# Peptides against a protein of PDB entry 3T6J, part 55

Target 1, 375 residues: chain A of PDB entry 3T6J
Amino acid sequence: PIVESYIGFIESYRDPFGSRGEFEGFVAVVNKAMSAKFERLVASAEQLLKELPWPPTFEKDKFLTPDFTSLDVLTFAGSGIPAGINIPNYDDLRQTEGFKNVSLGNVLAVAYATQREKLTFLEEDDKDLYILWKGPSFDVQVGLHELLGHGSGKLFVQDEKGAFNFDQETVINPETGEQIQSWYRSGETWDSKFSTIASSYEECRAESVGLYLCLHPQVLEIFGFEGADAEDVIYVNWLNMVRAGLLALEFYTPEAFNWRQAHMQARFVILRVLLEAGEGLVTITPTTGSDGRPDARVRLDRSKIRSVGKPALERFLRRLQVLKSTGDVAGGRALYEGYATVTDAPPECFLTLRDTVLLRKESRKLIVQPNTRLE
Target 2, 372 residues: chain A of PDB entry 3T6J as posed
Amino acid sequence: PIVESYIGFIESYRDPFGSRGEFEGFVAVVNKAMSAKFERLVASAEQLLKELPWPPTFEKDKFLTPDFTSLDVLTFAGSGIPAGINIPNYDDLRQTEGFKNVSLGNVLAVAYREKLTFLEEDDKDLYILWKGPSFDVQVGLHALLGHGSGKLFVQDEKGAFNFDQETVINPETGEQIQSWYRSGETWDSKFSTIASSYEECRAESVGLYLCLHPQVLEIFGFEGADAEDVIYVNWLNMVRAGLLALEFYTPEAFNWRQAHMQARFVILRVLLEAGEGLVTITPTTGSDGRPDARVRLDRSKIRSVGKPALERFLRRLQVLKSTGDVAGGRALYEGYATVTDAPPECFLTLRDTVLLRKESRKLIVQPNTRLE

## One batch from the design tools (peptide; made by RFdiffusion4, then SolubleMPNN)

Design b1_p11_7_s3 (from b1_p11_7 with Y2F N10L)
Fold by OpenDDE base, seed 5:
Structure b1_p11_7_s3 (fold): chain B 375 residues (1-375), chain A 11 residues (1-11)
Amino acid sequence: as target 1 above (375 residues)
Amino acid sequence: MFVAGDVYPLA
């Protein structure tokens, strides 16, 4: 088998300021079949980047073809095992030197081992579909998240010599209609500027890219889905995200007004965006479980994903990117923290829902080392 | 910028 590994100070999720890496490492085996799908995705990446909802001037000037491999993890040392990886975690290096992507395929498989009867917060009619397509939809989401999420977007920079990597006279901010008014100065990075929100903000952007681009037929074709299957994969991917946004409340600490997990915060933000879109796209309904205790149901209207969801996500995603590109920390923080606030205000009553989420919480799953054998 | 980290909790 082809073995891959990495080790070092890599991910910075445990640093409140998003700068210091945790010492991590893994050993994994290449999944050739799934890697082939990601290779096709890479082959289409340059074209798919053009489908993102920002002007080419806000995209990388030169596409640097990355590696993308699906891996089955044998061992992982760290505080948490990711589903996918995009490295290095420095946007400046990604823009100039390139990047590498991996999908930790068997990590995703573990997450799917949920019994139907224990599956919370979904309508009964959605449960079987969710169980069937959660895995495949995750493969799509992870691929898009890593390659075209983290791998997309340009940072406007003025270098140490005063030169800009963009034309100040011609580049227009699509949100304001004006010339670019802010950028990264020499020595400033994404993490240094956006600090406490940098990780979650970027994860939110990447997740949003996944949801947005999974609507593209070419993406589904790359992963081998057509017709009704493709539509089901799309539906389940979006459904999973809105459900995750609800589940995310577990990771909010009301007393400290803080989030303990960057990805979950990101997913909650996306939920808020899609709820704000209205028109019956997403509905969260408090219910009573069979045990007589509080429960809830999340409903996503499939027919409104493209008509309501996509435009809402498009606008939000564009704003995320524009604020990121321009280094507009004040604007970015205002936008992101606005959606990341958790109150008990109606109609959602998120703090009350949090109590329900905690009540229905499943015990933490343990990931153990797999056994291997020669055949 | 970093990683698609967590699998979604399933209850």
Scores: peptide ipSAE 0.035, ipTM 0.767, DockQ to the pose 0.322; fails the geometry check
Fold by OpenDDE base, seed 1:
Structure b1_p11_7_s3 (fold): chain B 375 residues (1-375), chain A 11 residues (1-11)
Amino acid sequence: as target 1 above (375 residues)
Amino acid sequence: MFVAGDVYPLA
């Protein structure tokens, strides 16, 4: 088998300021079959990057072909195990040297394992479809999230010599219609500037890229889906995201006005964006469970994903990228924290829904180290 | 810093 590993100070999610990495490491075996799908995605990456909703001037100047591998993890030492990884986490290095992507396939398999009777917050008519396509939709989402989410976008920089990596006279901010008025100075990084929101903001951008690009037929074809299957994968991917946005409330601490998990905060933000789009795209309905206690249902109108959801996500995603590229911390914080705010305001009453989420919470899944043997 | 995605927190 082909063995891959890494070790070091990698992820900074445990740092409130998103700067200090946690020491972690893993040993994994390459899953060749799934890796082949990601190889096809890599082969299409340069073209798919052009489908993202920002001008080429906000994308990397030169495409650098990354590596993407699906891995079955044998051991993972750290506080948590991710479904996917994009490294390095330094945007300058991603732009100049390239990056590597991995999908932890067997971790995804564990994450997908939910019994139908324990599947919360979905309409009964959606449960079987959700169970059927959860795995495939996650493969698509993780691939897009890592490769084209984290692997996309340009930071505008003035180097130590005063030179810009963009033409100040010709590059236009698509949100303002004006020339670029802010950028990263020498020594400034994404994390150093955006600090407390940097990790979650970036995860939100990456998740949004996944949802946005999964609508592209070429993406579904790469993963082997066509026709009705492709549409079901799209639907379940979007449905999973809006459901995740509701589940995310578990990780909000009202007393401290604090989010405890960057990805879940990101998913809540996306839910808020899609709710704001209106027109019946997403509906969250408080209900009463069979036990007589509070419950809820999330409904996503499949027919409105492209007509309502996509445009809303496009505008939001473009704004995320523009603010990131220009180092506009004030604008970025205003945008992101606005959507990340949790109140009990109607019609959603998210703090009340949080109580429902906590009531219906499942026990934490345990990932147990496997044994493997050579034949 | 490395950026990682997950389905749900599996920590």
Scores: peptide ipSAE 0.034, ipTM 0.756, DockQ to the pose 0.448; fails the geometry check
Fold by OpenDDE base, seed 3:
Structure b1_p11_7_s3 (fold): chain B 375 residues (1-375), chain A 11 residues (1-11)
Amino acid sequence: as target 1 above (375 residues)
Amino acid sequence: MFVAGDVYPLA
């Protein structure tokens, strides 16, 4: 078997400033079959990058073909076990040197061991479909999230010599219609500038890329889905995201006005964006469970994903990228923290919903070290 | 960066 491993200070999710890496390590074996799907995705990456909702001037100047491998993890030492990895975590290096993507396939598989009777916050009509397609849809999401999410976009930089990596005279900010007015100076990084929101903001961008691009037929085809199956995968992927946005409330601490998990904060933000889109796309309805206690239902209107959801996500995703590219911390913080704010304001009453989420919380699953053997 | 697999403890 092909064995992959890494060890060192890699991920900074535990750092409030998003800069200091946690010492971690893993040992894994390559899943060749699933890796082949991701290789096909890589083969289409350059074209798919053009589908992202920002001008080419906001995308990397040169496509650098990355590796993408699916791994079955034997052991992982760290605070959290990832489903996917994109390294290095330095945007400048991603732009100039390239990157590598990893999907931790067996970690994903564990996450999908859901019992129907315990599946919360979904309509009954969606439960079987959700169970059936959650795994496959998440494979798609992780692939897009890592490769085309974290692997996309350009930072505008002025180097120590005063040279720009973009044409100041011709590049136009698509949001303002004006020339670029801000950029990263020498020594400034994504993490150093955006600091406390950097990790979650980037995860939100990556998740949004996944949702946005999963609508592309070529993506679904790469993963082996066509026709009705492809549409179901899309639906479940979006449904999973909006459900995750609700579940995310578990990771919000009202007393501290902070989030304890960057990805879950990101998913809540996406939920807020899609709720804001209106038109019946997403509905969260408080209900009463069979036990007489508070419950809730999330409904996603499948027929409005493309007509309502996609445009809303497009606008939001473009804004995320533009603000990131230009190093506009003030604008980025205002945008992101606005959507990340949790109040009890109607109609959603998110703080009340949080109580419901906590009430319906299941015991945390334990991921244990697997064994492997020759057969 | 990574997508944490354990962010779905309820799934």
Scores: peptide ipSAE 0.044, ipTM 0.789, DockQ to the pose 0.356; fails the geometry check
Fold by OpenDDE base, seed 2:
Structure b1_p11_7_s3 (fold): chain B 375 residues (1-375), chain A 11 residues (1-11)
Amino acid sequence: as target 1 above (375 residues)
Amino acid sequence: MFVAGDVYPLA
């Protein structure tokens, strides 16, 4: 078997300022069969990057073919085990030196075993479809999230010698119609500038890329989905995201007005964006469970994903990228914190919904160190 | 034993 490992101060999710890495490490075995799907995605990455909703001037100048493998983790030392990883966590290195992607396959497998009777917040007619396609749709989302999410976009930089990595005279900000007015100076990084929102903001961008690009027929074909199956995978992926946005409220602390998990905050933001789009795309309805206690239902109108959802996400995702590229911290913070705000205002009443989420909370899934045997 | 989903939570 092919063994992969890494070790060091890598992920900064536990640093409030998003800069200091937590010490972690893993040892894993390559799953060759599962890696083949991600290799096909890598082969199409350069073309798929052109489908993202920003001008080429806001994308990396040169595509550097990354590595993408599926791994079965044998041991993982850290505060939490991810489903996917994109390293290094430095945008400048990603755009100049390249990056590596991994999917932790046996972590994803833990999510595949869903008990229908315990599945919360979905309409009854969606549950079977959700159970059937949750795994496959998540494979798509993780692949897109890591490779084309974290692996996309350009930071505008002025180096220590005063040289720009973009043409100041010709590059136009698509949001303002004007020349570029801000950039990263020497020594400034994504994390150093955006600080407290950097991690969650980037995760939100990556998740949004996943939702946006999963609508592309080529992506679904790469993963082996066609016809009605492809449409079901799209639907379940979007449905999972809006459900996750509701579940995310578990990780919000009202008393401190803060979030405890970057990815969950990101998913809540996406939910807010899709709710704002209106037109019946997403509906959250408070209900009463069979036990007489509060419950809720999330409904996503699949017929409006492309007509309502995609345009809303396109505009939002473009704004995220433009603000990131230009180092516009004020604009980025205003945008992101606006969507990340949790109140009890009607019609959603998110703080009340949070109580419902906590009431219906299920036990956290655990992964036990596996054994490997020769047969 | 690990708590799954801390970095990329599974919903």
Scores: peptide ipSAE 0.044, ipTM 0.753, DockQ to the pose 0.160; fails the geometry check

Design b1_p11_7_s4 (from b1_p11_7, 3 letters changed)
Fold by OpenDDE base, seed 1:
Structure b1_p11_7_s4 (fold): chain B 375 residues (1-375), chain A 11 residues (1-11)
Amino acid sequence: as target 1 above (375 residues)
Amino acid sequence: MFVAGEVYPLA
């Protein structure tokens, strides 16, 4: 078998300022079959990057072909096991040196294991479809999230010599119609500037890229889906995201007005964006469970994903990228924290829904170290 | 950066 590993101070999710890495490491074996799909995705990456909703001037100047493999984890030392990884976690290095992506396939498999009767917040008519396509849709989402989410976009920089990596006279901010008014100075990084929102903001951008690009037929073809299957994968991917946005409320602490998990905050933000789009795209309905206690149902109108959802996500995703590229912390914080606020305002009444989410919460899954042997 | 697999509960 092909063995891969890494070790070091890598992920900064446990740092409230998103700067200091946690020491972690893993040993894993390459899953060749799934890796082949990601290789096809890599082969299409340069073209797919052009489909992202920002001008080429906001994308990397030179495409650098990354590695992408699917891995089955044998051991993981750290506070949590990810489903996917994109490293290094430095945008400048991603732009100039390249990056590597991995999908932790057997971690995803664990995440897929849910009993139908315990699946919360979905309409009955969606449960079987959700169970059937959760795995495949998640593979698509993770692939796009890592490769084209974290692996996309340009930071505007003035280096230590005063030189810019963009033409100040010709590059236009698509949101303002004006020349670029802000950038990263020498020594400034994404994390150093955006600080407390940096990790969650970036995860939100990456998740949004996944949802946005999964609508592209070429992406579904790469993963082996066509026709009705492709549409079902798309639907379940979007459905999973809006459901995750609701589930995310578990990780909000009202008394401290803070989020305890960056990815879940990101998913809540996306839910808010899609709710704001209106037109019946997403509906969250409080209900009463069979036990007589509060419950809820999330509905996503499949027919409105492209007509309502995609345009809303496009505008939002472009805004995220433009603010990131220009280092506009004030604008970025205003945008992101605006969508990340949790109140009990109608019609959603999210704080009330949070109580429902907590009531219906399942026990945390245990990840057990596997035992493998040579045949 | 990474996607935490454990934060996709099907609960």
Scores: peptide ipSAE 0.064, ipTM 0.796, DockQ to the pose 0.304; fails the geometry check
Fold by OpenDDE base, seed 4:
Structure b1_p11_7_s4 (fold): chain B 375 residues (1-375), chain A 11 residues (1-11)
Amino acid sequence: as target 1 above (375 residues)
Amino acid sequence: MFVAGEVYPLA
């Protein structure tokens, strides 16, 4: 078998300022069959990057073909186990030297082991479909999230010599209609500038890319889905995200106005964006469970994903990217923290919903590291 | 992308 490993100070999720990496390492075996699907995605990456909702001037100047491999993890040392990885985590290196993507296949498989009777917050009519397609849709989402999420976009930089990596006279900010007025100076990084929101903001951008691009027919074809199956994968992917946004409330601490998990915060933000889009796209309905206690149901209107959801996500995703590219921390923080704010204001009453989420919380599953042997 | 231990595997 082909063995892959990495070790070092890699992920900064545990740093409140998003800067200091936690020491992490894994040893894994390559899953050749699943890796082949991701290689097809890589082969289409340059074309798919053009489908993202920002001008080419906000995308990387040169496409650098990355590696993408599916891995079965044998051992993982760290505080959190990822479903996917994009490294290095330095945007300057990503855009000038390239990057590598991995999907942790057997970690994803653990997420697929959901019992129907324990599946919370979904309509009964959606549960069987959700169970059937959760795994495949998550594979699509992880692939897009890593390769075209984390692997997309350009940072505008002025180097130590005063030179810009963009044409100041011709590049226009699509949100303002004006010339570029801010950028990263020498020594400034994404994490150093955006600090407390950097990790969650970037995860939100990557998740949004996944939802946005999964609507593209070529993406589903790459993963082997056609016709009704492709549409079901899309639906379940979006449904999973809006459900995750509700579940995310578990990771919010009202007393401290603090989020304890960057990805879940990101998913809550996406939920807020899609709720704001209105038109019946997403509805969260408080209910009463069979036990007589509070419950809730999330509904996603499949017919409005493309007509309502996609445009809303497009606008939001463009704003995220533009603010990231220009190093506009004030604008980025205002946007992101606005959507990340949790109040009990009607109609959603998110703090009340949080109580429901906590009430319906199940015991966490323990991921046990496997052993392997020669046969 | 991290798997949130208490939320995933349900989500």
Scores: peptide ipSAE 0.068, ipTM 0.801, DockQ to the pose 0.177; fails the geometry check
Fold by OpenDDE base, seed 2:
Structure b1_p11_7_s4 (fold): chain B 375 residues (1-375), chain A 11 residues (1-11)
Amino acid sequence: as target 1 above (375 residues)
Amino acid sequence: MFVAGEVYPLA
């Protein structure tokens, strides 16, 4: 078998300022069969990048073909085991040197096992469909999230010699209609400028890319889905995201007005964006469970994903990228923290919903380090 | 990095 490993100070999620890496390491075995679909995605990446909702001037100047491999983890040392990884975590290196993607296949497999009777916050009519397509939709989302999420977008930079990596006279900000007025100076990075929101903001961008591009027929074809199956995968992927946005409230601390998990904060932000879109796209309804205690149901209108959801996500995702590219910290913080704010204001009453989420909380799944043997 | 929601406690 092909063995891969990495070790070092890699992920900065535990740093409030998003800069200092946590010591992490893994040893894994390549799953050749599962890697094949990600290789097909890589082969289409350059074309799919053009489908993202920003001008080419806000995308990387040169496409650098990355590696994308599915791995079965033998051992993982760290505070949490991811489902996917994109490294390095430096945008400047990603756009000039390239990057590597991995999917931790056996981590995803553990996540796929869901008991119907324990599945919370979904309509009964959605549960079987959700269970059936959860795994496949995750494969799509993880692939897009890593490769085309973290792997997309350009930072506008002025180097130490005063040279720009973009044409100041011709590049136009699509949000303002004006020339570019801000950028990263020498020594400034995404994490150093955006600091406390950098990690969650980037995860939100990557998740949004996944939702947005999973609507593209070519993406679904790459993963082997056509016709009704493709539509079901789309539906379940979006449904999972809005459900995750509700579940995310577990990781919010009202007393400190802070989030304890970057990805969950990102998913809550996406939920807020889709709720703001209105028109019956997403509905969260408080209910009473069979035990007489508070419960809730999340409903996503399948017929409105493309007509209502996609345009809303397009506008939001474009704003995320433009603010990131231009180093507009004030604008980026205002946008992101606005959607990340949790109040008890109607109609959603998120703080009340948080209580419901906590009441229905399940125990965290444990991933046990596996062994290998010859048969 | 992508962290599946199911790796964390579910509500």
Scores: peptide ipSAE 0.039, ipTM 0.783, DockQ to the pose 0.249; fails the geometry check
Fold by OpenDDE base, seed 5:
Structure b1_p11_7_s4 (fold): chain B 375 residues (1-375), chain A 11 residues (1-11)
Amino acid sequence: as target 1 above (375 residues)
Amino acid sequence: MFVAGEVYPLA
């Protein structure tokens, strides 16, 4: 078997300032079959990047073909096991030197072990579909998230010699219609500027890229889905995201007004964006469970994903990218923290919903080292 | 290294 490993100070999610890496390590075996799908995605990456909702001037000048491999993890040492990886975490290096992507395939498989009767917050009519397509949709989402999410976008930089990596006279900010007015100076990085929101903001951008691009037929074809199956994968991917946004409330601490998990915060933000879109796209309804206790249901109108959801996400995603590219911390923080704010204001009453989420919380799952054998 | 958060965090 082909064995891959990494070790070192890699992920910065445990650093409140998003800068210092946690020491991690893994040993894994390459899944050749799944890796082939990701290789096809890589082959289409340059074209798919053009489908993202920002001008080419806000995309990388040169596409650097990354590696993308699906791995079955044998051991992982760290505080949390990811579903996917994009390294390095330094945007400047990703733009100049390239990057590597990994999907931890068997980690994804563990997440799908939820029993139907324990599946919370979904309509009964969606449960079977969700169970069927959650896995495949996650593969799509992870691939897009890593490769085209984290792997996309340009940072506008002025180097130590005063040279810009963009044409100041011709590049226009699509949100303002004006020339670029801010950028990263020498020594400034994504994490150093955006600090406490950097990790979650970037995860939100990457997740949004996944949702947005999964609507593209070529993406579904790469993963082997067509026709009704493709539509179901799309639906379940979006449904999973809005559900995750609700579940995310578990990781909010009202007393401290903070989030404890960057990805879940990101998913909540996306939920808020899609709720704001209105028109019946997403509905969260408080209910009463069979046990007489509070419950809730999330409903996503499939027919409105493209007509309502996509445009809303497009606008939001473009704003995320533009603010990121220009190093506009004030604008970025205002946007992101606005959507990340959790109150009990109607109609959603998120703090009340949080109580429901906590009430319906499942026991912590344990990931155990798999056994291996030679056949 | 950025991490895809498709897995609900292990509580």
Scores: peptide ipSAE 0.041, ipTM 0.777, DockQ to the pose 0.496; fails the geometry check

